# Peptides against a protein of PDB entry 8YVU, part 23

Target 1, 39 residues: chain A of PDB entry 8YVU
Amino acid sequence: PQLCYILDAILFLYGIVLTLLYCRLKIQVRKAAITSYEK
Target 2, 160 residues: chain B of PDB entry 8YVU
Amino acid sequence: TWLTVLKKEQEFLGVTQILTAMICLCFGTVVCSVLDISHIEGDIFSSFKAGYPFWGAIFFSISGMLSIISERRNATYLVRGSLGANTASSIAGGTGITILIINLKKSLAYIHIHSCQKFFETKCFMASFSTEIVVMMLFLTILGLGSAVSLTICGAGEEL

## One batch from the design tools (peptide; aimed at target 1 D8 L11, target 2 F27 I133)

Design b2_p14_7_s1 (made by RFdiffusion4, then SolubleMPNN; from b2_p14_7, 11 letters changed)
Fold by OpenDDE base, seed 4:
Order: structure tokens, then C-alpha cells, then sequence
Structure b2_p14_7_s1 (fold): chain B 39 residues (1-39), chain C 160 residues (1-160), chain D 39 residues (1-39), chain A 14 residues (1-14)
């Protein structure tokens, strides 16, 4: 049971990191699209 | 900017691969230190008996290190080397997943055959512990394979 | 313990999906950057 | 060192 909770913690942390990265990438894509539209 | 972002992502994937490898090594070491696998009858620890946590971790570590070095030096020869290492690591990861799935099936079969209702029985405890470790190793192996495949695709894209 | 394993499976699936989405988003941004460079 | 490398990579990635 303890190992399962440790795995959950690792997976949760990984999910948070990926979500943050995805959000940052999405913001970058949006900024690039806006800059392309203004040209 | 895009090349730099991709490069940063490759480094992150490489580090993730190394971290996964280190965790696999740690689990292998802990299992070997806590449990005398040689005295455990059955195929519950078949993946450990095959040495998968060790050789798999080595392959993932090498692949991750090569990926990081390739990104840092930006040399064409390093990109090819990283691509080769990532491909090898992907194959190793696939093999590892297969071994772990087989081990998991054997462990589950063992639990079903012995009708392990009492967790405190030594055999049932070992089988459940093995199953938990195998599941963790399977997840880590899939993560490592994902990183290796991603790095392989990135490396192939740089060669084109 | 079974609930913990279910949580692990969900978090794992989430991680895979996020990784795939991130890869797709990255490819899209690359294509957009190439198109912008050719103009 | 691995945690430091991870932190550095995370900082570079972000």
C-alpha cells in the first residue's frame, strides 16, 4: 500500500509538471499566432 | 526559438529517462537487498531474475546521457549517436515491457491459484509485493520508452 | 489498495495523453514557425 | 546532482 501511494505522488508530480509545460507551450503558440496575424 | 525549445525538451526528456533509469536501479537494488529472490520459488520475480531493472536502467541511462550530451554540443555526430542510443533504448524498453507483462501475468496467476485471502501469509505477501513492484516498474518502463521514442523522433527530425 | 491502483492507472493515462498532446502541439508550433520563416 | 540538474533543466524549460 505504501508503494502505491509513492507511485501516486510521483505520477501526480509528473502530471503537474506536464500540465505546466503544456500551458506554457499553449501560451507560446497563441502568442506566435497573434504575431503572425498582425503581420 | 523553436530549435531551442525543442532542444530544451530533449534535455528534459533525457533527464527524465535518466531519472527513470535511476529509479529502476534503486528499486532493483532495494528488492535484491530486502528479498532473497533466489530462495523464492515460482516465477513471481521473473523480471528481477532476468535482471531487467539493471540492464534496462543502464540502457535508459546511456540513452538519456547521450541525448543530453547531443543537445549540449549541437554536433551532427552526437545527434546521430543520440538517435542510435534512443532507438536501442526504445527496443530495450519494449523488451522490458514484455518481460514485465509476463511477470505480472505470472504473479496474478499465482495470487489467483493460491486464493490469497490472508495478506500476512509469507507467500501471499511476497506475491502482492512483487505485483506492486512489477506494476511500478512497468509504469517507469513505459515512461522511459515514451521519452526514448520522443527523443528518437526529435533526433530523426533533426537529421531530415 | 485497489483504489490506489485505480488512481495510478488514471494518473498514468493522464500522463500519456498529456505527453501526446504536448508532442502534437510542439509539431504544430514547428509547422507554424517554418511557414512564418518561408514568408 | 540529479535533482540540481532536474531543477536547472526545469528552470531552462520554463
Amino acid sequence: as target 1 above (39 residues)
Amino acid sequence: as target 2 above (160 residues)
Amino acid sequence: as target 1 above (39 residues)
Amino acid sequence: PLLLLLNLLLKKLF
Scores: peptide ipSAE 0.504, ipTM 0.813, DockQ to the pose 0.030
OpenDDE base, seeds 1, 2, 3, 5: peptide ipSAE 0.491, 0.460, 0.460, 0.474; ipTM 0.813, 0.792, 0.787, 0.812

Design b2_p14_7_s2 (made by RFdiffusion4, then SolubleMPNN; from b2_p14_7, 10 letters changed)
Fold by OpenDDE base, seed 1:
Structure b2_p14_7_s2 (fold): chain B 39 residues (1-39), chain C 160 residues (1-160), chain D 39 residues (1-39), chain A 14 residues (1-14)
Amino acid sequence: as target 1 above (39 residues)
Amino acid sequence: as target 2 above (160 residues)
Amino acid sequence: as target 1 above (39 residues)
Amino acid sequence: PFDLLLELGLKLLF
């Protein structure tokens, strides 16, 4: 049972980090697309 | 820019916020229906006694709905309304987190003091159940706050 | 305890979905970068 | 990216 809560915390943190990384990556894709169209 | 990304995700954030609010409301309703919190000894359900699942759910639901409507209708007055509602929801979320943390501390302290080794003991069961529910509510509140803050930032960017 | 396991399942599923989306987005960034360098 | 989740969310709400 205690291990379950620890796992929840780890998974929650992982989810937050992935969300942030996904947002950053999405911005990079957009920037790359803009640069490609300007050339 | 970050603002443009948030703007495109407004509907998603709004839906997430509404869903979070509904789940919180459901948990609150279920707990209140199954347990008479007023007769439970201690402050194990302090967040429920404060009515957070109800008023918090209302704030999050309103802010989420307004965000979705504002994005779909693209009306200036709705954008301002959404900004206000999201700001209120952000404040509500912060307050909710505070209440839930206090409740969690009390619940954990109760478990520690009574050395709850037997799960089937009524008091220990209630404390454990409270801890589980509070953790879930805390998670949902953090998600709701994140969405509300994101929507607030997006709305503020639209006003500039 | 049962609720904890349910939450773990939800968070795990969420993490998997985000990971897949992140991977797809990363591939898109790489493709966009390659296209930008070829121009 | 989140369009599928948005669609799913909307489908759940309606």
Scores: peptide ipSAE 0.482, ipTM 0.790, DockQ to the pose 0.037
OpenDDE base, seeds 2, 3, 4, 5: peptide ipSAE 0.470, 0.471, 0.479, 0.474; ipTM 0.801, 0.780, 0.795, 0.807; seed 3 fails the geometry check

Design b2_p14_7_s3 (made by RFdiffusion4, then SolubleMPNN; from b2_p14_7, 10 letters changed)
Fold by OpenDDE base, seed 5:
Structure b2_p14_7_s3 (fold): chain B 39 residues (1-39), chain C 160 residues (1-160), chain D 39 residues (1-39), chain A 14 residues (1-14)
Amino acid sequence: as target 1 above (39 residues)
Amino acid sequence: as target 2 above (160 residues)
Amino acid sequence: as target 1 above (39 residues)
Amino acid sequence: PFLLLLSLGLKLLF
């Protein structure tokens, strides 16, 4: 039971970090697409 | 393109808030329907006694709805309203997290003090159940707070 | 304990989906960067 | 992509 809650915390943190990274990467892709379109 | 991106992000955050609110409300309703919290000894369900699942859900729902409406209509008054609602939701979320943490500490302390080796005992079962529900609500509240804060920052950035 | 396992399953699935999406976006960024470099 | 994730989440809930 304790291991389950620890796993929840780790997975939750991982989910938050991945969400932030995904947002950053999405912004980068969009910037790259705009730059490619202007050229 | 930039405006459409921001719009999609705001709508997503708003929907996330509404969804989080609905889940919290559902958990609150289920707990209230299955358990008579008033007759349970101790402060294991202090967050429920404070009515957090209800008022928290309302705040997040209103904030999410206002954010979606504000983005769709692009009216100055709606933007201000959304910013205000998101700020209120952020405060509510912070308060909710505090209440849930306190409840979690009390529940864990109860389990530790009673040395609940036998989960079939009514008191130990209730404490364990409360802990599980509080943890779930805590995660949902953190998600709601994150979305509300994000929407607040986006709204503030648009006004500047 | 059952709720903990359900949460673990949801978070795990979410993490996998985000990881796949992140990988796809990363590949797109790399392709965009290569295309921009060749121009 | 976020809308797809949201739709998937909603489909899992219902």
Scores: peptide ipSAE 0.482, ipTM 0.792, DockQ to the pose 0.052
OpenDDE base, seeds 1, 2, 3, 4: peptide ipSAE 0.460, 0.492, 0.459, 0.470; ipTM 0.788, 0.794, 0.786, 0.798; seeds 2, 4 fail the geometry check

Design b2_p14_7_s4 (made by RFdiffusion4, then SolubleMPNN; from b2_p14_7, 9 letters changed)
Fold by OpenDDE base, seed 5:
Structure b2_p14_7_s4 (fold): chain B 39 residues (1-39), chain C 160 residues (1-160), chain D 39 residues (1-39), chain A 14 residues (1-14)
Amino acid sequence: as target 1 above (39 residues)
Amino acid sequence: as target 2 above (160 residues)
Amino acid sequence: as target 1 above (39 residues)
Amino acid sequence: PFLLLLQLGLSLLF
């Protein structure tokens, strides 16, 4: 049971970090697409 | 750039906040309907006794609704109202997290002290159940706080 | 304990999905960067 | 980001 809660915390943190990274990457893709469209 | 991103996601953050609020309210009502918290010894359900699922849900719901309305109508008074509501929701979320952490500590301490190897004992079962519910509510509260803070930053950026 | 395991399963699934989406997005960024470099 | 946050919210709900 204790391991389950620890795993929850780790997975939660991982989810937050991945969400932030995904958002950053999505912004980069959009910027790259805009730059490609202007060329 | 960051403000622009937050502005685009403002409606989503509002919806997320409302959803989080509703989930917290649902958990609160379920716990209150299944368990008589008043007769449970100890402070295992301190967060519920404080009424957090109710007032927290209200604050988050109001904040989310105001944020959505503010984004749609683009009126100055709505922007200020949304900013105020989001700030209040952020404070409420912070308070809720504090209460939930305290409740979690008490529940964990109870489990540790009683050496709950047998979960079939009523006290140990209640403590375990409380811990699980509190953890879920804590995650929801963190999500709600994150959305409220994001909306607050977005609103503050629009005022400047 | 059951709720903890359910949460673990959902968070695990979320982590996998996010990782896949992140990888796809990363590939898109790389492709966009390569295309921009060739122009 | 919207779908990710929604999924995160749903993950927290369950």
Scores: peptide ipSAE 0.512, ipTM 0.795, DockQ to the pose 0.065; fails the geometry check
OpenDDE base, seeds 1, 2, 3, 4: peptide ipSAE 0.507, 0.498, 0.481, 0.510; ipTM 0.787, 0.787, 0.770, 0.803; seeds 1, 2, 3, 4 fail the geometry check

Design b2_p14_8 (made by RFdiffusion4)
Pose (drawn by RFdiffusion4):
Structure b2_p14_8 (pose): chain A 39 residues (1-39), chain B 160 residues (1-160), chain C 29 residues (1-29), chain P 14 residues (1-14)
Amino acid sequence: as target 1 above (39 residues)
Amino acid sequence: as target 2 above (160 residues)
Amino acid sequence: CYILDAILFLYGIVLTLLYCRLKIQVRKA
Amino acid sequence: MSSFLKFVFLVISV
């Protein structure tokens, strides 16, 4: 009954999860590009 | 096979360490700049007053930088420094967790007994704001400490 | 406030959809 | 002040 930031609290978790998943994907793709471009 | 997986997956732990260090500064500066932290009737601030946002800001940052540079550049003396910075960050996080827990204990002791019936917006909006902020910081610090301990136990993997 | 939260509430849907698309594309690669 | 702190919390949540 006192909403706004209570619903906004889970959005920060949503932001953290996405900002970490993108970093993991970028590092993984960079490693895959390095391993495939060597030969 | 846990050691190989932890070794090959290393610099993301540094990414999340430096993300914790970067996001700790913004909170710390905003909270310590908007209003004085020594004239609170409920003495709610028990973590920002102890320097915790500025105690592990350029502390987690250096451990994340060393961990990132470790795979980028295999320096002779950088491997030794990376383990020390990881274990010092583990200790700093261990302390931060307990100080943040006693901050939650005091904030709940303030809001719990006759200070404000039901939710906020009666007298002490700052108390609920500080409680929510500290809870978010505690969760983020748990996330950062788990990766710091994982990197500490992955880095040695050998005698000395 | 509430509407401001709603405007950034769907940004996550599109961001996750593009993230899944990138994942499927990289899997194909 | 309460509206400002709510706005600061929203910005932090983004």

Design b2_p14_8_s1 (made by RFdiffusion4, then SolubleMPNN; from b2_p14_8, 11 letters changed)
Fold by OpenDDE base, seed 5:
Structure b2_p14_8_s1 (fold): chain B 39 residues (1-39), chain C 160 residues (1-160), chain D 39 residues (1-39), chain A 14 residues (1-14)
Amino acid sequence: as target 1 above (39 residues)
Amino acid sequence: as target 2 above (160 residues)
Amino acid sequence: as target 1 above (39 residues)
Amino acid sequence: DNLLLLLLLLSLSS
């Protein structure tokens, strides 16, 4: 049971970090698309 | 800039906040319906006794709705209202996290003191169940707080 | 303990899905960047 | 993409 709670915390933190990274990457894709249309 | 990113995701953050609030409300309702918290010995459900799942859910829901409306209508008065609501929701979320952490500590202490080797003992089962519910509520509250803070920063940036 | 395992399963699945989406998005950014340099 | 993220969050919250 203790390992389960630790795993929950790690997975939760990982989920938050991945969400932030996904948002950043999505913005990069949008910026790249805009730059491609302006050329 | 980070502010422009937050503005573009404001609606999403608002929806996330509403969903988090609804889930918290659902958990609160289920716990209150299944368990008579008043008859449970100890402070295992202190967060529920304080009514956090209810008032916290209301604050987060209002904040999320105001954020969505503010983004869609693009009116100055709505921006200020959303900023106020998000600030209030951020404070509520912080308070909720504090209450949940205290509840979690009490629940864990209870489990440790009673040396709950027999899971089928009513007290040990309730303490374990409380711990699990509080952990889930804590995660949801952190998500809600994150969205509220993000919306607050976005709103503050618009006022400058 | 059962709820903890359920939460772990959900968070784990979420982490996998986000990782796959992140990888796909990263590949898209790289492809867009390469296409921009070839023009 | 926002919808997908919303669905993922809904899945996490469920």
Scores: peptide ipSAE 0.555, ipTM 0.821, DockQ to the pose 0.048
OpenDDE base, seeds 1, 2, 3, 4: peptide ipSAE 0.566, 0.551, 0.545, 0.559; ipTM 0.827, 0.820, 0.816, 0.825; seeds 1, 4 fail the geometry check

Design b2_p14_8_s2 (made by RFdiffusion4, then SolubleMPNN; from b2_p14_8, 10 letters changed)
Fold by OpenDDE base, seed 1:
Structure b2_p14_8_s2 (fold): chain B 39 residues (1-39), chain C 160 residues (1-160), chain D 39 residues (1-39), chain A 14 residues (1-14)
Amino acid sequence: as target 1 above (39 residues)
Amino acid sequence: as target 2 above (160 residues)
Amino acid sequence: as target 1 above (39 residues)
Amino acid sequence: LQQLLKLLLLLLSL
């Protein structure tokens, strides 16, 4: 049972990190699209 | 277009926020139906006594709905309204997290003090159950806050 | 204890979905970068 | 749930 809560914490942290990475990647795609449109 | 993709992502985030709000509301309702929190001594259910599952769910639901409506109608005034609602929802989520952390600390302290070796003891069972519910509510609140912040950033990016 | 396992399943599913979305977005960023470089 | 599934499928098709 205690191992389950530890797994939940790890999965939760992983979800937060992935969300942040996804947001950063999305911003990079937008910047790349803007740079491609201005050329 | 990339704008269409971003709008679809905002709709998804809004739906996720509404779903999170509904789950929080369901948990709040179930806990209120099964447990008479008013008669429980101690601060184990302080988050429920504060009404967080209700007002938090309402704020997240309104924020998600406004985000979806703003995307569907493509109106500038709705975008600003959604941004305001998402900001308010983010503040509410942060407050909810704080309350839940305090409740979690109290519940864990209670479990530690009573040295709950026997899970079937009524007090230990209630403390463990409270801890489980508070942890679930905390996770849902953080997910809701993440969605609200994401929607706020997207809305702010559209205003620039 | 059973609630913990349900939460683990939900978080695991969420993590898989986010990973797939991240991979797709990363591929899109790479395609956009290649298109910008050929220009 | 069906709308959510359609949205998910749309996100997958993009």
Scores: peptide ipSAE 0.499, ipTM 0.809, DockQ to the pose 0.034
OpenDDE base, seeds 2, 3, 4, 5: peptide ipSAE 0.497, 0.493, 0.503, 0.493; ipTM 0.810, 0.803, 0.816, 0.800; seed 4 fails the geometry check

Design b2_p14_8_s3 (made by RFdiffusion4, then SolubleMPNN; from b2_p14_8, 11 letters changed)
Fold by OpenDDE base, seed 3:
Structure b2_p14_8_s3 (fold): chain B 39 residues (1-39), chain C 160 residues (1-160), chain D 39 residues (1-39), chain A 14 residues (1-14)
Amino acid sequence: as target 1 above (39 residues)
Amino acid sequence: as target 2 above (160 residues)
Amino acid sequence: as target 1 above (39 residues)
Amino acid sequence: LKELLLLLLLKLSS
């Protein structure tokens, strides 16, 4: 049970970090698409 | 730039908020159907006794729906309404987190007092079950609050 | 205990899905960067 | 809700 809660915390943190990274990457893709469209 | 990104993700955040609200409502209804919380001794289910899964789910659902409608309809009037709803939802989420933390502390204290070596005992089982449900609800509430805050920031940015 | 494991499974699945999406997005960024460099 | 979820999935897949 204790290990399960620790795992939950780690997975939750990982999910948050991945979400932030995904958002950043999505912004980069959008910027690249806009730059490509303007050329 | 960050505001522009959040604006583009408003619909996603609104959907996430509605989904979170629906999950919370489902958990609340399941717990109420399986367990008679009113007859449970102690404060193990204090969050449920307070009705948090129900009113919290309602607030998050309304906030999410208003946010989606506000995004779809380019009307300044709807933006203000959505901002108000998101702010209210954020406050409700914060209150919910506080209640859940208190419930979690009580549940943990109960487990320590009874030295739950035998999980088959009704009291220890209920305490463990309560702890698990509270943790799940806490995660969902944090997710919902994050969505509501993000939508609030987006709405505030549109008002500027 | 069982609910904790269910939550772990959901969070783990979410992490995997996000990782796959991140990889796909990273590939898109790389393709966009290559296309921009060739222009 | 279903349509919105579908649009979200399409947005994520794009």
Scores: peptide ipSAE 0.481, ipTM 0.802, DockQ to the pose 0.032
OpenDDE base, seeds 1, 2, 4, 5: peptide ipSAE 0.477, 0.517, 0.480, 0.475; ipTM 0.802, 0.826, 0.807, 0.804; seed 2 fails the geometry check

Design b2_p14_8_s4 (made by RFdiffusion4, then SolubleMPNN; from b2_p14_8, 11 letters changed)
Fold by OpenDDE base, seed 1:
Structure b2_p14_8_s4 (fold): chain B 39 residues (1-39), chain C 160 residues (1-160), chain D 39 residues (1-39), chain A 14 residues (1-14)
Amino acid sequence: as target 1 above (39 residues)
Amino acid sequence: as target 2 above (160 residues)
Amino acid sequence: as target 1 above (39 residues)
Amino acid sequence: LQQLLLLLLLELSS
């Protein structure tokens, strides 16, 4: 049971980090698309 | 700039792969130190008996290290070597996952057969512990495989 | 304890999906950069 | 790992 909770914590942290990275990347793609449309 | 970002992401994936490999190795070492798997009745620890934590960890570690070195040195020969190592690591990871799934099925079957009502019984405790360890290793192996595949795709993309 | 294992499975699946999405987004950004360089 | 993550975050923010 303790191992399960540790795994949950690691996976949760990983999920948060990936979500933040994905959001940032998505924002960058949107910015690139806007710049491409203005050209 | 984007190429440098991509390279750094590859390095991160490589580090993640190495870390996964190290964790798997640590788990394998701990299990081998605490439990004498050879004297355990049944196939509860079939993945450990097959030595998966060791060879899997080695493959993942080599793949990750080669990826990091390839990215740092920016040499074409290292890129190809890293790609080959990542491919091999991916195959090894897939094999490991298969072994772990089989082990998990056996462990679950063992738990069901013995109708473990009391987890404090030695056999039930060992089966439960084995199941937990196998699940942990399975997750780590899948993560390692994901990183290796990602690195392989990135390396293949650089060669095209 | 059973809830912990279920949470692990959900978080794991989420992590895999996010990784795939991130990879796809990264590839899109690369393609956009290449197209921008060819113009 | 933390440094790599931080560098990645910084690069993504730039």
Scores: peptide ipSAE 0.505, ipTM 0.800, DockQ to the pose 0.030
OpenDDE base, seeds 2, 3, 4, 5: peptide ipSAE 0.506, 0.457, 0.473, 0.483; ipTM 0.809, 0.798, 0.805, 0.792; seeds 2, 3, 4 fail the geometry check

## One batch from the design tools (peptide; aimed at target 1 K26)

Design b2_p15_1 (made by RFdiffusion4)
Pose (drawn by RFdiffusion4):
Structure b2_p15_1 (pose): chain A 39 residues (1-39), chain B 160 residues (1-160), chain C 29 residues (1-29), chain P 15 residues (1-15)
Amino acid sequence: as target 1 above (39 residues)
Amino acid sequence: as target 2 above (160 residues)
Amino acid sequence: CYILDAILFLYGIVLTLLYCRLKIQVRKA
Amino acid sequence: TKAEQLLTALEELNE
């Protein structure tokens, strides 16, 4: 009954999860590009 | 086979360490700049007053930088410094967890007994704001400490 | 406030959809 | 070809 930031609290978790998943995907793709471009 | 997986997967732990260090500065500067932290009737601030946002800000940042540079450049003396910075950050996070837990204990002791019936917006909106902020910081610090301890136990993997 | 939260509430849907598309594309690669 | 596809995916992640 006192909403806004209570619903806005899980959005910060959503932001953290996405900002970490993109970093892990970027590092993984960079490693895969390095391993595939060597030969 | 744990050691190999932890070794190959290393610099993302530094990414999340440096994300924690960067996001700790924004909260610490905004909370310590918007209003004085020594004239609170409920003395709600028990973590920002102890320097915790500025105690592990350029502390997690150096561990994350060392861990990122470790795979980028395999320096002779950088491997030794990376383990020390990881275990010092593990100790700093261990302290930060307990100080943040006693901050939650005092904030709940303030808001629990006759200070404010039901939710906020009666007399102490700052108390609920500080409680939510410290809970978010505690969760983020748990996330960061888990990666710091995982990197500390992955980095040695050998005698000395 | 509430509507401001709603405007950034669907940004996550599109962001995760593009993230899944990138995942499937990289899997194909 | 695979390396060029991975470099394109890396450029998309950089944006």

Design b2_p15_1_s1 (made by RFdiffusion4, then SolubleMPNN; from b2_p15_1, 7 letters changed)
Fold by OpenDDE base, seed 2:
Structure b2_p15_1_s1 (fold): chain B 39 residues (1-39), chain C 160 residues (1-160), chain D 39 residues (1-39), chain A 15 residues (1-15)
Amino acid sequence: as target 1 above (39 residues)
Amino acid sequence: as target 2 above (160 residues)
Amino acid sequence: as target 1 above (39 residues)
Amino acid sequence: DKAEELQRILEQLDE
């Protein structure tokens, strides 16, 4: 059971990091699309 | 620049891969130190007997390190090397997953056959512990494989 | 303990989904960057 | 499918 909680913590942290990266990437894609539309 | 962002992402994936490898190695070492797997009856620790925690961790570590080095030096030859290492790590990860699934099935079968309601039996405890460790290793291996595949795709895209 | 395992499953699934989405988004960003460079 | 399989495994472990 203790190992399960440790795994939960690791997976949770991983999920948060991936979410942040995904959000940043999505914002970048939007900015690139806007710049491409202005050209 | 977009390239700078992609570079940071590759470095992050490489670090994640190294971390995963280190965790796998640590778990493997701890299990081998605490439990004499050679004296445990049955195939509950078949993945450990196959040495997966060791060679798998090495492959993932090498792949992650090469990815980081390639990203830092921005040399074409290093990118190719990293791509090769990531491909090898992906293959190793796939093999590891297969071994771990087999081990997991054996452990679960053991628990089911012995109706391990009595947690106090040493064999049942070992089987349960093995199952937990194998599950953790399986998750870590999948994460490592995901990172290696991602890096491989990134590297392949740069070569095209 | 049962809740821990359920959480592990959910977090694991979430991690896989996010990884796939991240990969797809990254490919899109790369394609957009290449197209922008050719213009 | 993999998540469901893992859930089944974990359910078996908790029994």
Scores: peptide ipSAE 0.474, ipTM 0.830, DockQ to the pose 0.017
OpenDDE base, seeds 1, 3, 4, 5: peptide ipSAE 0.465, 0.381, 0.458, 0.372; ipTM 0.819, 0.813, 0.827, 0.809; seed 3 fails the geometry check

Design b2_p15_1_s2 (made by RFdiffusion4, then SolubleMPNN; from b2_p15_1, 7 letters changed)
Fold by OpenDDE base, seed 4:
Structure b2_p15_1_s2 (fold): chain B 39 residues (1-39), chain C 160 residues (1-160), chain D 39 residues (1-39), chain A 15 residues (1-15)
Amino acid sequence: as target 1 above (39 residues)
Amino acid sequence: as target 2 above (160 residues)
Amino acid sequence: as target 1 above (39 residues)
Amino acid sequence: SRAEELLRALKQLDE
């Protein structure tokens, strides 16, 4: 049971980090698409 | 091709919101069916008494549905509606997190005050169960908030 | 304890899905960067 | 610190 809660914490942290990275990457892709369209 | 991928991502976020909402609703209904919260002394289930699992689930469900519909129909009015719904869902999620944190603090305080060494005691069991449910709801709410914020940013980017 | 395992399963699934999406997005960014460099 | 306290509380519940 203790291992389960530790795993939950790790997975939760991982999920938050991945979400932030995904958002940043998505913004970068959008910026790249806009710059490509303006060219 | 790029727009298609972005639409698929938005749809995924919408589905995630709906799923989160459904899970929250399921937990709310299960807790309400198993426990008579009105007869439980204390504020261990304050978030449930406030009806957060229900109204929160509704907000996330509406936001997710509107996001999916907006992506499928590509109508300007639907995009604006989706942005509004996602913003409202984000605010609701933030409020829900606050309520859940307060509930969690109360539950933990209850456990500490009663020195819950014996899990099988009714009061300690209820406090433990409340803590577990609140933590799950908190995680789901954070996931829902993340998806709603992501959809809001995506929608705002499409309007610009 | 059972709730903990359910949460672990959900978080794990979420993590896998986000990882796949992140990888796909990263590939898209790389492709966009290559096309921008060739122009 | 609060997250750690929560984790400690959860660990205590599992004991």
Scores: peptide ipSAE 0.407, ipTM 0.820, DockQ to the pose 0.015
OpenDDE base, seeds 1, 2, 3, 5: peptide ipSAE 0.359, 0.368, 0.361, 0.366; ipTM 0.793, 0.812, 0.795, 0.809; seeds 1, 5 fail the geometry check

